# Ledger of designs, part 290: peptides against a protein of PDB entry 3NZW

Target 1, 212 residues: chain A of PDB entry 3NZW
Amino acid sequence: TTTLAFRFQGGIIVAVDSRATAGNWVASQTVKKVIEINPFLLGTMAGGAADCQFWETWLGSQCRLHELREKERISVAAASKILSNLVYQYKGAGLSMGTMICGYTRKEGPTIYYVDSDGTRLKGDIFCVGSGQTFAYGVLDSNYKWDLSVEDALYLGKRSILAAAHRDAYSGGSVNLYHVTEDGWIYHGNHDVGELFWKVKEEEGSFNNVIG
Target 2, 222 residues: chain B of PDB entry 3NZW
Amino acid sequence: QFNPYGDNGGTILGIAGEDFAVLAGDTRNITDYSINSRYEPKVFDCGDNIVMSANGFAADGDALVKRFKNSVKWYHFDHNDKKLSINSAARNIQHLLYGKRFFPYYVHTIIAGLDEDGKGAVYSFDPVGSYEREQCRAGGAAASLIMPFLDNQVNFKNQYEPGTNGKVKKPLKYLSVEEVIKLVRDSFTSATERHIQVGDGLEILIVTKDGVRKEFYELKRD

## One batch from the design tools (peptide; made by RFdiffusion4, then SolubleMPNN)

Design b2_p30_2_s4 (from b2_p30_2, 9 letters changed)
Fold by OpenDDE base, seed 3:
Structure b2_p30_2_s4 (fold): chain B 212 residues (1-212), chain C 222 residues (1-222), chain A 30 residues (1-30)
Amino acid sequence: as target 1 above (212 residues)
Amino acid sequence: as target 2 above (222 residues)
Amino acid sequence: LDVLALVKAVLEKLGLDTSKIVEDLYGSAD
C-alpha cells in the first residue's frame, strides 16, 4: 500500500494506490483506499483493510451525530481525535491501521492528521503511509512546494504513487486521486498504473531502467 | 495442537452482469483427503433477491449464512417488510464478520444480487469483514487458479485490440447470462481437473429481476 | 504493520498453531 496526502496553497491532495495483497497473492487491484467520510472529510487506508473500513465508516457515523447535535460540521481535529481515542482503547488488541484524516472546515482550513493503531496522532502538511511510503516520499519531497498549482499538485500526487507502485510490490493497480477544497473533496479519477507508467515514461523520459 | 478451524475445500465464483448476477459453487465437501459429501450445497438464496456463499470452514460458513438470514428477517420486522438492498446487506455482513474480529469466521464470503438500479452486483468479503464490490470474484480452494482466468475473460485483462501492437486494451463489455454460465462451467471444469478439493457437482444461482434461478451441472467425481 | 504477526501472537498465547490460517485470513494487508 501507498497512500499520501499533502497540503498546499490550493488545499489538500490525496492520492492512493489500489492493490490489496494476501502474502504474495494479489487479492485485488481495485481496492478503494480512500473512505469518503463526508463531503468535506476523507480517510485513507493502510494496514488492515477491515480495520480501516470498519472504523473509518464508524467515524463517519460519529461525525454525522456531531453535526446533528452541534448543528455544525465536526472539525478535522475532533474527528481525528475520535478515531485516535478509539484505536487507543484497542491498543494491544491487534488493530492495524495507518490512516490519514483529511478535511476542510472554515475554522481550521485544509487540515491533515495522521492516526495509527499505535495511538499516534500527528498534525502535518505532508504524509506518506504504507509499505511504499519511502518511494513516494522520494518523489514528493523532491518536488513539493507550497505554491504548487492545483494541476501540478494533482500530478505530483499521482506521480508519487506511481513511483511507489513501480518499486513496491505491495503497491499498484491504479491511482485514486482527490483534491480537497473549501467546498469539499473532488474526485479526480482512477488512473491505471500500467497506462500511466508508459505515459509518464514517454513524457518525462523517466523510468529508464525499463526498456520498452 | 488444537486447531479450531477446519478446511472443507470447495470453490465459489461470483460474476455480475448488466441486469443479472451469478453465484456458483461446487458441491464437494472435503476434509483433508476424504470426501465428506459429494452434494453439500454452499450457495444459498437468502431472500430479497440476495444469494450468499461463505466458503472455507463449513461450520463457520453455515453459521454466518444463518446469522445473515436472521438479519434479513429482523430487517423486515424493523422496517415494515422493506426489501434489503444489496449494499445494505453488504454492510450488515461486514458487521457480522467484524463482530468476530478477534476470532474470525474462517471463510471467504461472496454475495450477489441486483443493486438499486437493477444492475448486477457482486460483493466479496475477507474473513474479518473488509468488502469490495467487484465484477467477478473467485473464492476457496481453486480461487488462485480461477481468478486469473476471470481477469482475462470478464475484465479482458491482457487482451488487446488486434493491430494495435498491444497499446489498446479490449473495451470492457457486459457478458450475457449464457456467456457467464458457460464461463462458470468452464472455470469449474478446469478447476476440478487440477484441484482435488473441487468437483462432484456445480450449483449456479442466477439472480435477475424475476428472482433466483438455480442450475445444476455434474462435475468430475474422481 | 504485520497484522499476521499480531494474530500469530494472539494465537500463540492461546496455544494454537494456526500459522497457515493466519496467513490465509489476514493476508490482505499492506
Scores: peptide ipSAE 0.027, ipTM 0.734, DockQ to the pose 0.227
Fold by OpenDDE base, seed 1:
Structure b2_p30_2_s4 (fold): chain B 212 residues (1-212), chain C 222 residues (1-222), chain A 30 residues (1-30)
Amino acid sequence: as target 1 above (212 residues)
Amino acid sequence: as target 2 above (222 residues)
Amino acid sequence: LDVLALVKAVLEKLGLDTSKIVEDLYGSAD
């Protein structure tokens, strides 16, 4: 798995691969590793698919309850804290979760929290999470700047996942791409890694280790 | 060492068409190398045009299916006989599976039906409730043999348009009921030849807007 | 993380034989 999220002047970019594995078996190439918690919050999945899918969906319900009760959308900080508290209660039980909670509130602005099953909760500008994270960081860090255009930021997210998919056997399938703004998240499509690879190779002259 | 789980073998296969879905399973039940039954159905009509199979440890599978059937009944009771949608069924099954997250049902679960738009739908579950909607999925003993075949024949993986030098993929298209049934039969026939835990009989449940149909075919009894 | 490894860990905590179970389990890891 490779997931990433980063903040920039235009909001948040979230990009993830879509490969699921069971040992050496490729279980699926089309897994949705972004959970749409609500129209304003995204959660990413790394680790155990069931753990992430179940609890992030549960988180969505908690966020909805908050909205109904408080007549205000939940903050990204509060949402991530709910999840963090939950996984902490299961500490030692064997949950496996590496998740990013991403959202844009008026109060907080664009916000990303990393939450894992070890009890870590971190606020930050850039996170890559999963077995391919180091490969994604290599591309992302090299090209990241705050003042990226939305177009360039989307491409950078996509390109970073592609790099990880190329080098990490546990990552691949396709890239699902999201842009989070004050008005909510926008889905920017599913991009097949195979097709994307050849396109990028041709356009950038990248991946010269592969003979095309 | 104590093992609470058995393995009863078998294989299941789901394929979604445009306006139908198919869920098939062999009828062999086996423990180790001993055939317990040559006809033990493992694909079930659960009502509301939802068919379900949970393949692996038969005791767990049966328990899960029964729980889901009960869930359907309760849903009708609570919601004035409203039809349970396939997506809601999938969520319900996730909760059933994840409720035993720390002592899982040892099964690969597949359900099939029609979505709210009348399109064929297949959902597959891991033992702890992770699920995905797919066009096709094989589960069980011969899944590793069948799934690559399905990737090729249903999803047209590694198929290209002639004359394009491999640059243009074969376009995706829906298969007819007849084509799907043929693929299912061929898949199980092939699997039976190469896997000892698959054989005896093939039961296919076909879900359409008109309801659930059942077909049965003999497989090799070796 | 490998879902199979997680299941193995859980089953081991329960004192269960995991050898055959883990090999045949269908679990998705991201």
Scores: peptide ipSAE 0.028, ipTM 0.718, DockQ to the pose 0.255; fails the geometry check
Fold by OpenDDE base, seed 5:
Structure b2_p30_2_s4 (fold): chain B 212 residues (1-212), chain C 222 residues (1-222), chain A 30 residues (1-30)
Amino acid sequence: as target 1 above (212 residues)
Amino acid sequence: as target 2 above (222 residues)
Amino acid sequence: LDVLALVKAVLEKLGLDTSKIVEDLYGSAD
């Protein structure tokens, strides 16, 4: 798995691969590792698929309850804290989660929290999470700027996942790409890694270790 | 050593078409190398145009299917006989599976039906309730044999348009019900030849807007 | 993403051979 999220002047980019594995077996190439919690919040999945999917969906329900009760959208900080508190209650029970909660509120602006099953909760500008995270960081960190255009930021997210998919055997399939703004998230499509690889190779003159 | 799980073998296969879906399973039930039954259906019509199979440990599968059927009844009771949608069914099954997160049902679950737009839908579940909507999924003993075949024949993986030097992929298209049934039959016939836990009979449930149809075919009885 | 990671963890606590279970349900195990 490779998931990433980063803040920039235009909001948040979220990009993830879509491969699931069972040991050496590729269980799926089309897993949705972004959970659309609500129109304004995204959660990413790494670790245990069921844990992430179940509890991030549950989180969506909690966020809706908050909205109904408080008559305002929940903050990203509060949403991530709910999840963090939940997983902490299950500490030692064997949950496996490495998730990013991403959203944009008027009060907070673009906000990313990393939450894992060890009880860690971190706010930050850039996170890559999963077995391919180091490969993604290599590309992302090298090209990241706060002042990226939306187009360049989207490409950078996509390109970083591609790098991870190329080197990490546990990552691949496709890239699902999101842009999070104050108005909510926008899905920017599913990009097959195979097709994307050749396109990028040709356009950039990169991946020269692979003969076309 | 205590082992709470058995393995009854078998294989299941779901394929979604444009306006239909199929869920198929062999009828062999086995323990180790002993055939318990040559006809033990494992694909069920659960009502509301939803078919379900939970393959692996039969006791767990039966329990899960029973719980889901009960859930359908309760849904009707609570919602004035409203039809349970396939996506809601998937969510419900997730809760059933995850409710036993720390002592899972030893099953690979697949459901099939029509989505709210009338399109074929197949959902597959891991033992603890993660699920995905897919065009096709094989589960059980021969899944590793069948799934690559499905990738090729349903999703057209590694197929290219002639004359394009392998650069243009074969476009995705839906298969007809006849093509799907043939594919299912071929898959199970092949699996039966190569896996001892698959055989005896093949039951296929076809879901359309008109309801659930069942077809049965003989498999090798070795 | 290992979709069976949690299952493996649970089954290991039960003293079960997770590799066999994974193979039976999904194919090859690690």
Scores: peptide ipSAE 0.020, ipTM 0.710, DockQ to the pose 0.578
Fold by OpenDDE base, seed 4:
Structure b2_p30_2_s4 (fold): chain B 212 residues (1-212), chain C 222 residues (1-222), chain A 30 residues (1-30)
Amino acid sequence: as target 1 above (212 residues)
Amino acid sequence: as target 2 above (222 residues)
Amino acid sequence: LDVLALVKAVLEKLGLDTSKIVEDLYGSAD
């Protein structure tokens, strides 16, 4: 798995691969590793698929309950804290989760929290999470700046996942791409890694280790 | 070392069509190298046009299917006999599986039916309840043999339009019921030839708007 | 996250040889 999220002047970019593995077996190439919690809040999944899917779906329910009770959208801080508190209760039980809670509220602006099953909760501007995270960081960190255009930011997110998919055997399938703005998240499509690879190779002259 | 799980072998296969879905399974039940039964159905009509199979440890599979059937019954009681949708069924099954997260059902679960738009739907589950809607999924002993074949024949993976130098993929299209049944039969026939835990019989449940139809075919008995 | 590898390592430390079961049950990792 490779997931990433980063803040920039235009909001948040979230990009994830779609491969699930069971050992050396590719279980799926089409896993949805982004949970759309609400129109303004996303959760990413890395680690145990069931743990992430179950608890992030549960989180969605908790967020909805908050909105119903408080008559306002839940903050990214509060949503991430709910999840963090939950996983902390199961600390030592063997949950495996690496998640990013990404969203926009008027109060907070664009916000990213990293939450994992070890009980870590971090607010930050850039996170890559998963077995391919180091490959993603290699591309992302090298090209990141706050003042990226939306177009450049989207491309950078997509390109970073592609780099990870190329080098990490546990990452691949496709890139699911999101842009989170003050008006909510926008889905920017599913990009097949194979097609994307050849396109990027041709356009950039990159990936020269592979003969076309 | 104590092993609380058995492995009863077998293979299951789900394929979603345009307005139908198929869930198939062999009827062999085996422990190690001993055939326990040559006809032990493992694909079940659970009502509301939902068919289900949980392949692996048969005791766990039977328990899970029974629990789901009970869930369907309770759903009817609580919701004035409202039909359980396939997506709601998937969520329910997730909860059943994840409820045993630390002592899981040792099964690969597949359900098939029609979605709310009348389109074929297949959902697959890992032992602890992660699930995905897919066009096709194989589970069980010969899943690793069948799944690549399905990728090629259902999803047209690695198929390209002639004359495009391999740059244009073959367009996706829905398969007919007859085509799907043929693929299922071919898949199981091939699997039986290469895997000792697959054989004896093939039971296919076909879900359409008109209900669930069952077909049976003989497989090798050796 | 190579969850499978981590689980195997933990089980090995505990002296449990349930690697196959663990792979089958928890092998689906992203």
Scores: peptide ipSAE 0.035, ipTM 0.741, DockQ to the pose 0.212; fails the geometry check

Design b2_p30_3_s1 (from b2_p30_3, 16 letters changed)
Fold by OpenDDE base, seed 2:
Structure b2_p30_3_s1 (fold): chain B 212 residues (1-212), chain C 222 residues (1-222), chain A 30 residues (1-30)
Amino acid sequence: as target 1 above (212 residues)
Amino acid sequence: as target 2 above (222 residues)
Amino acid sequence: DAELEAAAAQARSEWWLGDPATATGYRTAK
């Protein structure tokens, strides 16, 4: 798995691969590793698919309850705290979760929280999570700027996942790409890694470790 | 060490068409090297045009299917006989599975039906309740033999248009019910040849807007 | 003791999820 999220002047970019594995077996190439919690919040999945899918969906319900009770959208901080508190209750039970909660509220601006099953909760500007995270960081850190255009930011997210998919055997399939703004998240499509690889190789003159 | 789980073998396969879906399973039930039954159906009509199979440890599979069928009854009771949608069924099954997160049902679950737009739908589950809607899925003993075949024949993986030097992929298209049934039969006949836990009979449940139809085919009995 | 039981249960789950022959497990890497 490779998931990433980063803040920039235009909001948040979220990009993830879509491969699921069971040991050496590729279980699926089309897993949705972004959970659309609500129109304004995204959760990413790494670790146990069931743990992430179940509890992040549960989180969505909790967020909705908050909105109904308070008649106001829940903050990203509060949403991530709910999840963090939940996993903390299960600490030692064997949950496997590495998740990012991403959203944009007027009060907070673009916000990313990392939450994992070890009880860690971190706010930050850039996170890559998964077995391919180091490959993604290599590309992302080298090209990241706060002042990126939306177009460039989207490409950078996509390109970082592609790099990870190329080098990490546990990542691949396709890139799912999101842009999060104050108005909510926007889905920017599913990009097959196979097609994307050759396109990028040709356009950039990159991936020269592979001869076509 | 004590193992609370058994393995009764078998294989299941789901494929979604445009306006139909199929869920198929062999009828062999085994323990170790002994055939317990040559005809033990493992694909079930659960009502509301939903078919289900939970393949692996048969005791767990039967328990799960029973619980889901009960869930369907309660859904009708609580919601004035409203038809349970396939996506809602999937969510319900997730909760059934994850409810035993720390002592899982030892099964691979697949359901098939029609979505709310009348399109074929197949959902697959891991033992603890992660699920995904897919065009096709094989589960059970011979899944590793069948799934690559389905990738090639249903999703046209690694197929390209002739004369394009591998630059243009074969376009995706829905298969007819006849084509799907052929693929299912070919899959199981091939699997039977190479896996001792698959064989005897093949039961195919076909879901359309008109209901669930069953077909049966003999498989090798050795 | 409770942690050991939980770990044992988790180990059983991981074993099943990691079995490529059954293709029953969906896993993402941490």
Scores: peptide ipSAE 0.083, ipTM 0.780, DockQ to the pose 0.058; fails the geometry check
Fold by OpenDDE base, seed 5:
Structure b2_p30_3_s1 (fold): chain B 212 residues (1-212), chain C 222 residues (1-222), chain A 30 residues (1-30)
Amino acid sequence: as target 1 above (212 residues)
Amino acid sequence: as target 2 above (222 residues)
Amino acid sequence: DAELEAAAAQARSEWWLGDPATATGYRTAK
């Protein structure tokens, strides 16, 4: 798995691969590793698919309850705290979760929290999470700047996942790409790695370790 | 050392069409190298045009299917006999599976039916309740033999338009019910040849807007 | 229990089960 999220002048970019594995077995190439919690909140999945899928969906329900009770949209901080508190209750039980809760509120602006099953909750501007995270960081960190255009930011997110898909055997399939703004998240498509790789290689003159 | 789990072998396969879905399974039940039964159905009509199979440890599979059937019953009681949608069924099954997250049902679960738009739907589950809607899925003993075949024949993986030097992929399209049944039969006949835990009989449940139809075919009995 | 843990581990290894069909674009996102 490779997931990433980063803040920039235009909001948040979220990009994830879609490969699921069971040992050496590629279980799926089409897993949705972004949970659309609500129109303004995204959760990413790394680790145990069931743990992430179940509890992030549960989180969505909690967020909805908050909105109904408080008559306002839940903050990203509060949403991530709910999840963090939940996993903390299960500490030691064997949950496997590496998640990012990404969203936008007027109070907070674009916000990213990292939450994992070890009890860690971190607010930050840039996170890569999963077995391919270091590969993604390599590309992302090398090209990141706050003043990226939306177009460049989207490409950078996509390109970073592609790099991870290339080097990490546990990452691949496709890139799912999101842009989060004050008006909510926007889905920017599913990009098959098999096609994307060759396109990027040709356009950039990159990936010269591969003869195509 | 006590092992609470068994392995009863078998294989299941789901494929969604445009306006239908199929869920198939062999009828062999085995423990180790001993055939317990040559006809033990493992694909079930659960009502509301939903078919279900939970393949692996048969005791767990049966328990899960029974629980789901009961869930369907209670859903009707609580919601004025409203039909349970396939997506809601999938969510319910997730909760059934994840409810035993720390002592999982040792099964690979697949359900098939029609979505609310009348399109074929197949949902697959891991033992602890992660689920995904897919066009096709093989589960069980011979899944590793069948799934690559399905990748190629259902999703047209690694197929290209002739004369394009591999530059144009074969376009995706839905298969007809006849084509799907053929693929299912070929999958199971091939799997039976190469896996001792698959064989005896093949039962295919076909879900359409008109309901569930069953077909049965003999497999090798070796 | 070691056997239970082993069985659970096998189940966990299947946590990331996906279908090739989903990779081809016919899979609906949940």
Scores: peptide ipSAE 0.041, ipTM 0.756, DockQ to the pose 0.101; fails the geometry check
Fold by OpenDDE base, seed 4:
Structure b2_p30_3_s1 (fold): chain B 212 residues (1-212), chain C 222 residues (1-222), chain A 30 residues (1-30)
Amino acid sequence: as target 1 above (212 residues)
Amino acid sequence: as target 2 above (222 residues)
Amino acid sequence: DAELEAAAAQARSEWWLGDPATATGYRTAK
């Protein structure tokens, strides 16, 4: 898995691959590793598929309950804290989760929290999470600027996942791409890695370790 | 060390069509190298036009299916005989599986039916309840043999339009029920040749708007 | 013992989305 999220002048970019594995077996190439909690809040999934799906779906329910009770959208801080508290209760039980809670509220602005099953909860501007995270960081860190245009930021997110998909055997399938703004998240499509790879290679003259 | 799990082999396969879905399974039940039964159905009509199979350890599979059938019953009681949708069924099954997260059902679960728009639907589950809607899925002993075949024949992976120098992928299209049945039969006959835990019989449940139809075919009895 | 065996079985058959623990230096079973 490779997931990433970063803040920039235009909001948040979230990009994830779609491969699930069971050992050496590619279980799926089409896993949805982003949960759309609400129109303004996203959760990413890395680690155990069931753990992430179950608890992030549960989180969605908790967030909805908050909105119903409090008559306002839940903050990113509060949403991430709910999840963090939950996984902390299971500390040592063997949950495997590496998640990012990304969203926008009027109070917070664009916000990213990293939450994992070890009990870590971190607010930050840039996170890559998964077995391919170092490959993604390699591309992302090399090209990241706060002042990126939306177009460039979207491409950078997509390109970083592509790099990870290329080098990490546990990442691949497709890139799911999101842009989060004050008006909510916008889905920017599913990009098949096979097609995207050749397109990028031709346009950039990159990936020269592969002969076309 | 005590092993609470067995492995009863077998293979299951789901394919979604445009207005139908199929879930198929062989009827061989085996322990180690001993055939327990040559006809032990493992694909079940659970009501509300939902068919289900949980393949792996048969005891766990039967328990899970029974629990789901009970869930369907209670859903009717609680919701004035409302039909359980396939997506709601999938969510329910996730909870059944994840409820045993730390002592999992040792099964690969597949359900098939029609979604609320009348389109074929197949959902697959890992042992602890992760799930995904897919066009096709193989599970069980010969899943690794069949799934790549399905990728190629259902989803047309690695197929290209002639004359395009491999630049244009073969377009996706729905398969007819006849085509799907043929693929299922070919899959199982092929798997039977190469896997000792697959064989004897093939039972196919076909879900349409008119209900569930069953078909049976003989497989190699080796 | 049964619990440990179940955990092992889970690890073998569970679908994984990579190893998120690399971010914290912790290794997860795949």
Scores: peptide ipSAE 0.028, ipTM 0.772, DockQ to the pose 0.223
Fold by OpenDDE base, seed 1:
Structure b2_p30_3_s1 (fold): chain B 212 residues (1-212), chain C 222 residues (1-222), chain A 30 residues (1-30)
Amino acid sequence: as target 1 above (212 residues)
Amino acid sequence: as target 2 above (222 residues)
Amino acid sequence: DAELEAAAAQARSEWWLGDPATATGYRTAK
């Protein structure tokens, strides 16, 4: 798995691959590793697919309850804390989760929290999570600027996942791309890694280790 | 070490068509190298045009299917006999599976039916309840033999239009019920030849708007 | 079930996260 999220002047970019594995077996190439918690909040999944899918869906319900009770959308900080508290209750039980909670509220602005099943909760501007995270960081860190245009930021997210998909055997399938703004998240499509690879190689002159 | 799980082998296969879905399974039940039964059905009509199979440890599979059938019953009681949609069924099964997250059902679960638009739907689950809607899925002992075949023949993976130098993929197309049944039969006959835990009989449940139809075919009894 | 066994192996190989106590057949977004 390779997931990433980063803040920039235009909001948040979230990009993930879509490969699920069971050991050496490719279980699926089409897994949705972004869970749309609500129109303004996204969760990413790495680790156990069931753990992430189940509890982030549960988180969505908790966020909805908050909205109904408090008559306002839940903050990203509070949403991530709910999840963090939940996984902490299960500490030692064997949950496997590496998640990012990404959202945009008027109070907080664009916000990203990293939450994992070890109890870690971190606020930050840039996170890559998964077995391919180091490959993604290599591309992302090298090209990241706060002042990226939306177009360039989207491409950078997509390109970083592509790099990870290329080098990490546990990442691949397709890139699912999201842009989070004050008005909510916008889905920017599913990009098949096979097709994307050749397109990028041709346009950039990159991936020269592969003979076209 | 004590192993609470058994492995009863077998293989299941689901394929979604445009306005139908198929869920098939062999009828062999085995422990180690001993055939327990040559006809033990493992694909079930659960009502509301939903068919289900949970392949792996048969005791766990039977328990899970029974719980789901009961869930369907209670759903009707609580919601004035409202039909359970396939997507809601999938969510319910996730909760059944994840409810035993720390002592999982040792099964690969597949359900098939029609979505609310009348389109064929197949959902597959891991042992603890992660699920995905797919066009096709093989599970069980011979899944590793069959799934690549399905990738190629249902989803047309690695197939390209002739004369395009591999630049144009074969377009996706729904298969007819006859084509799907043929693929299922070919898959199981091939798997039977190469895997000792697959054989004896093939039971296919076909879900359409008119209900669930069952077909049975003999497999090699070796 | 090869997928179940593979899933269990995958769940135990997640080096960046804590290992689950029970990793039977888990599909992983590794």
Scores: peptide ipSAE 0.097, ipTM 0.771, DockQ to the pose 0.103; fails the geometry check

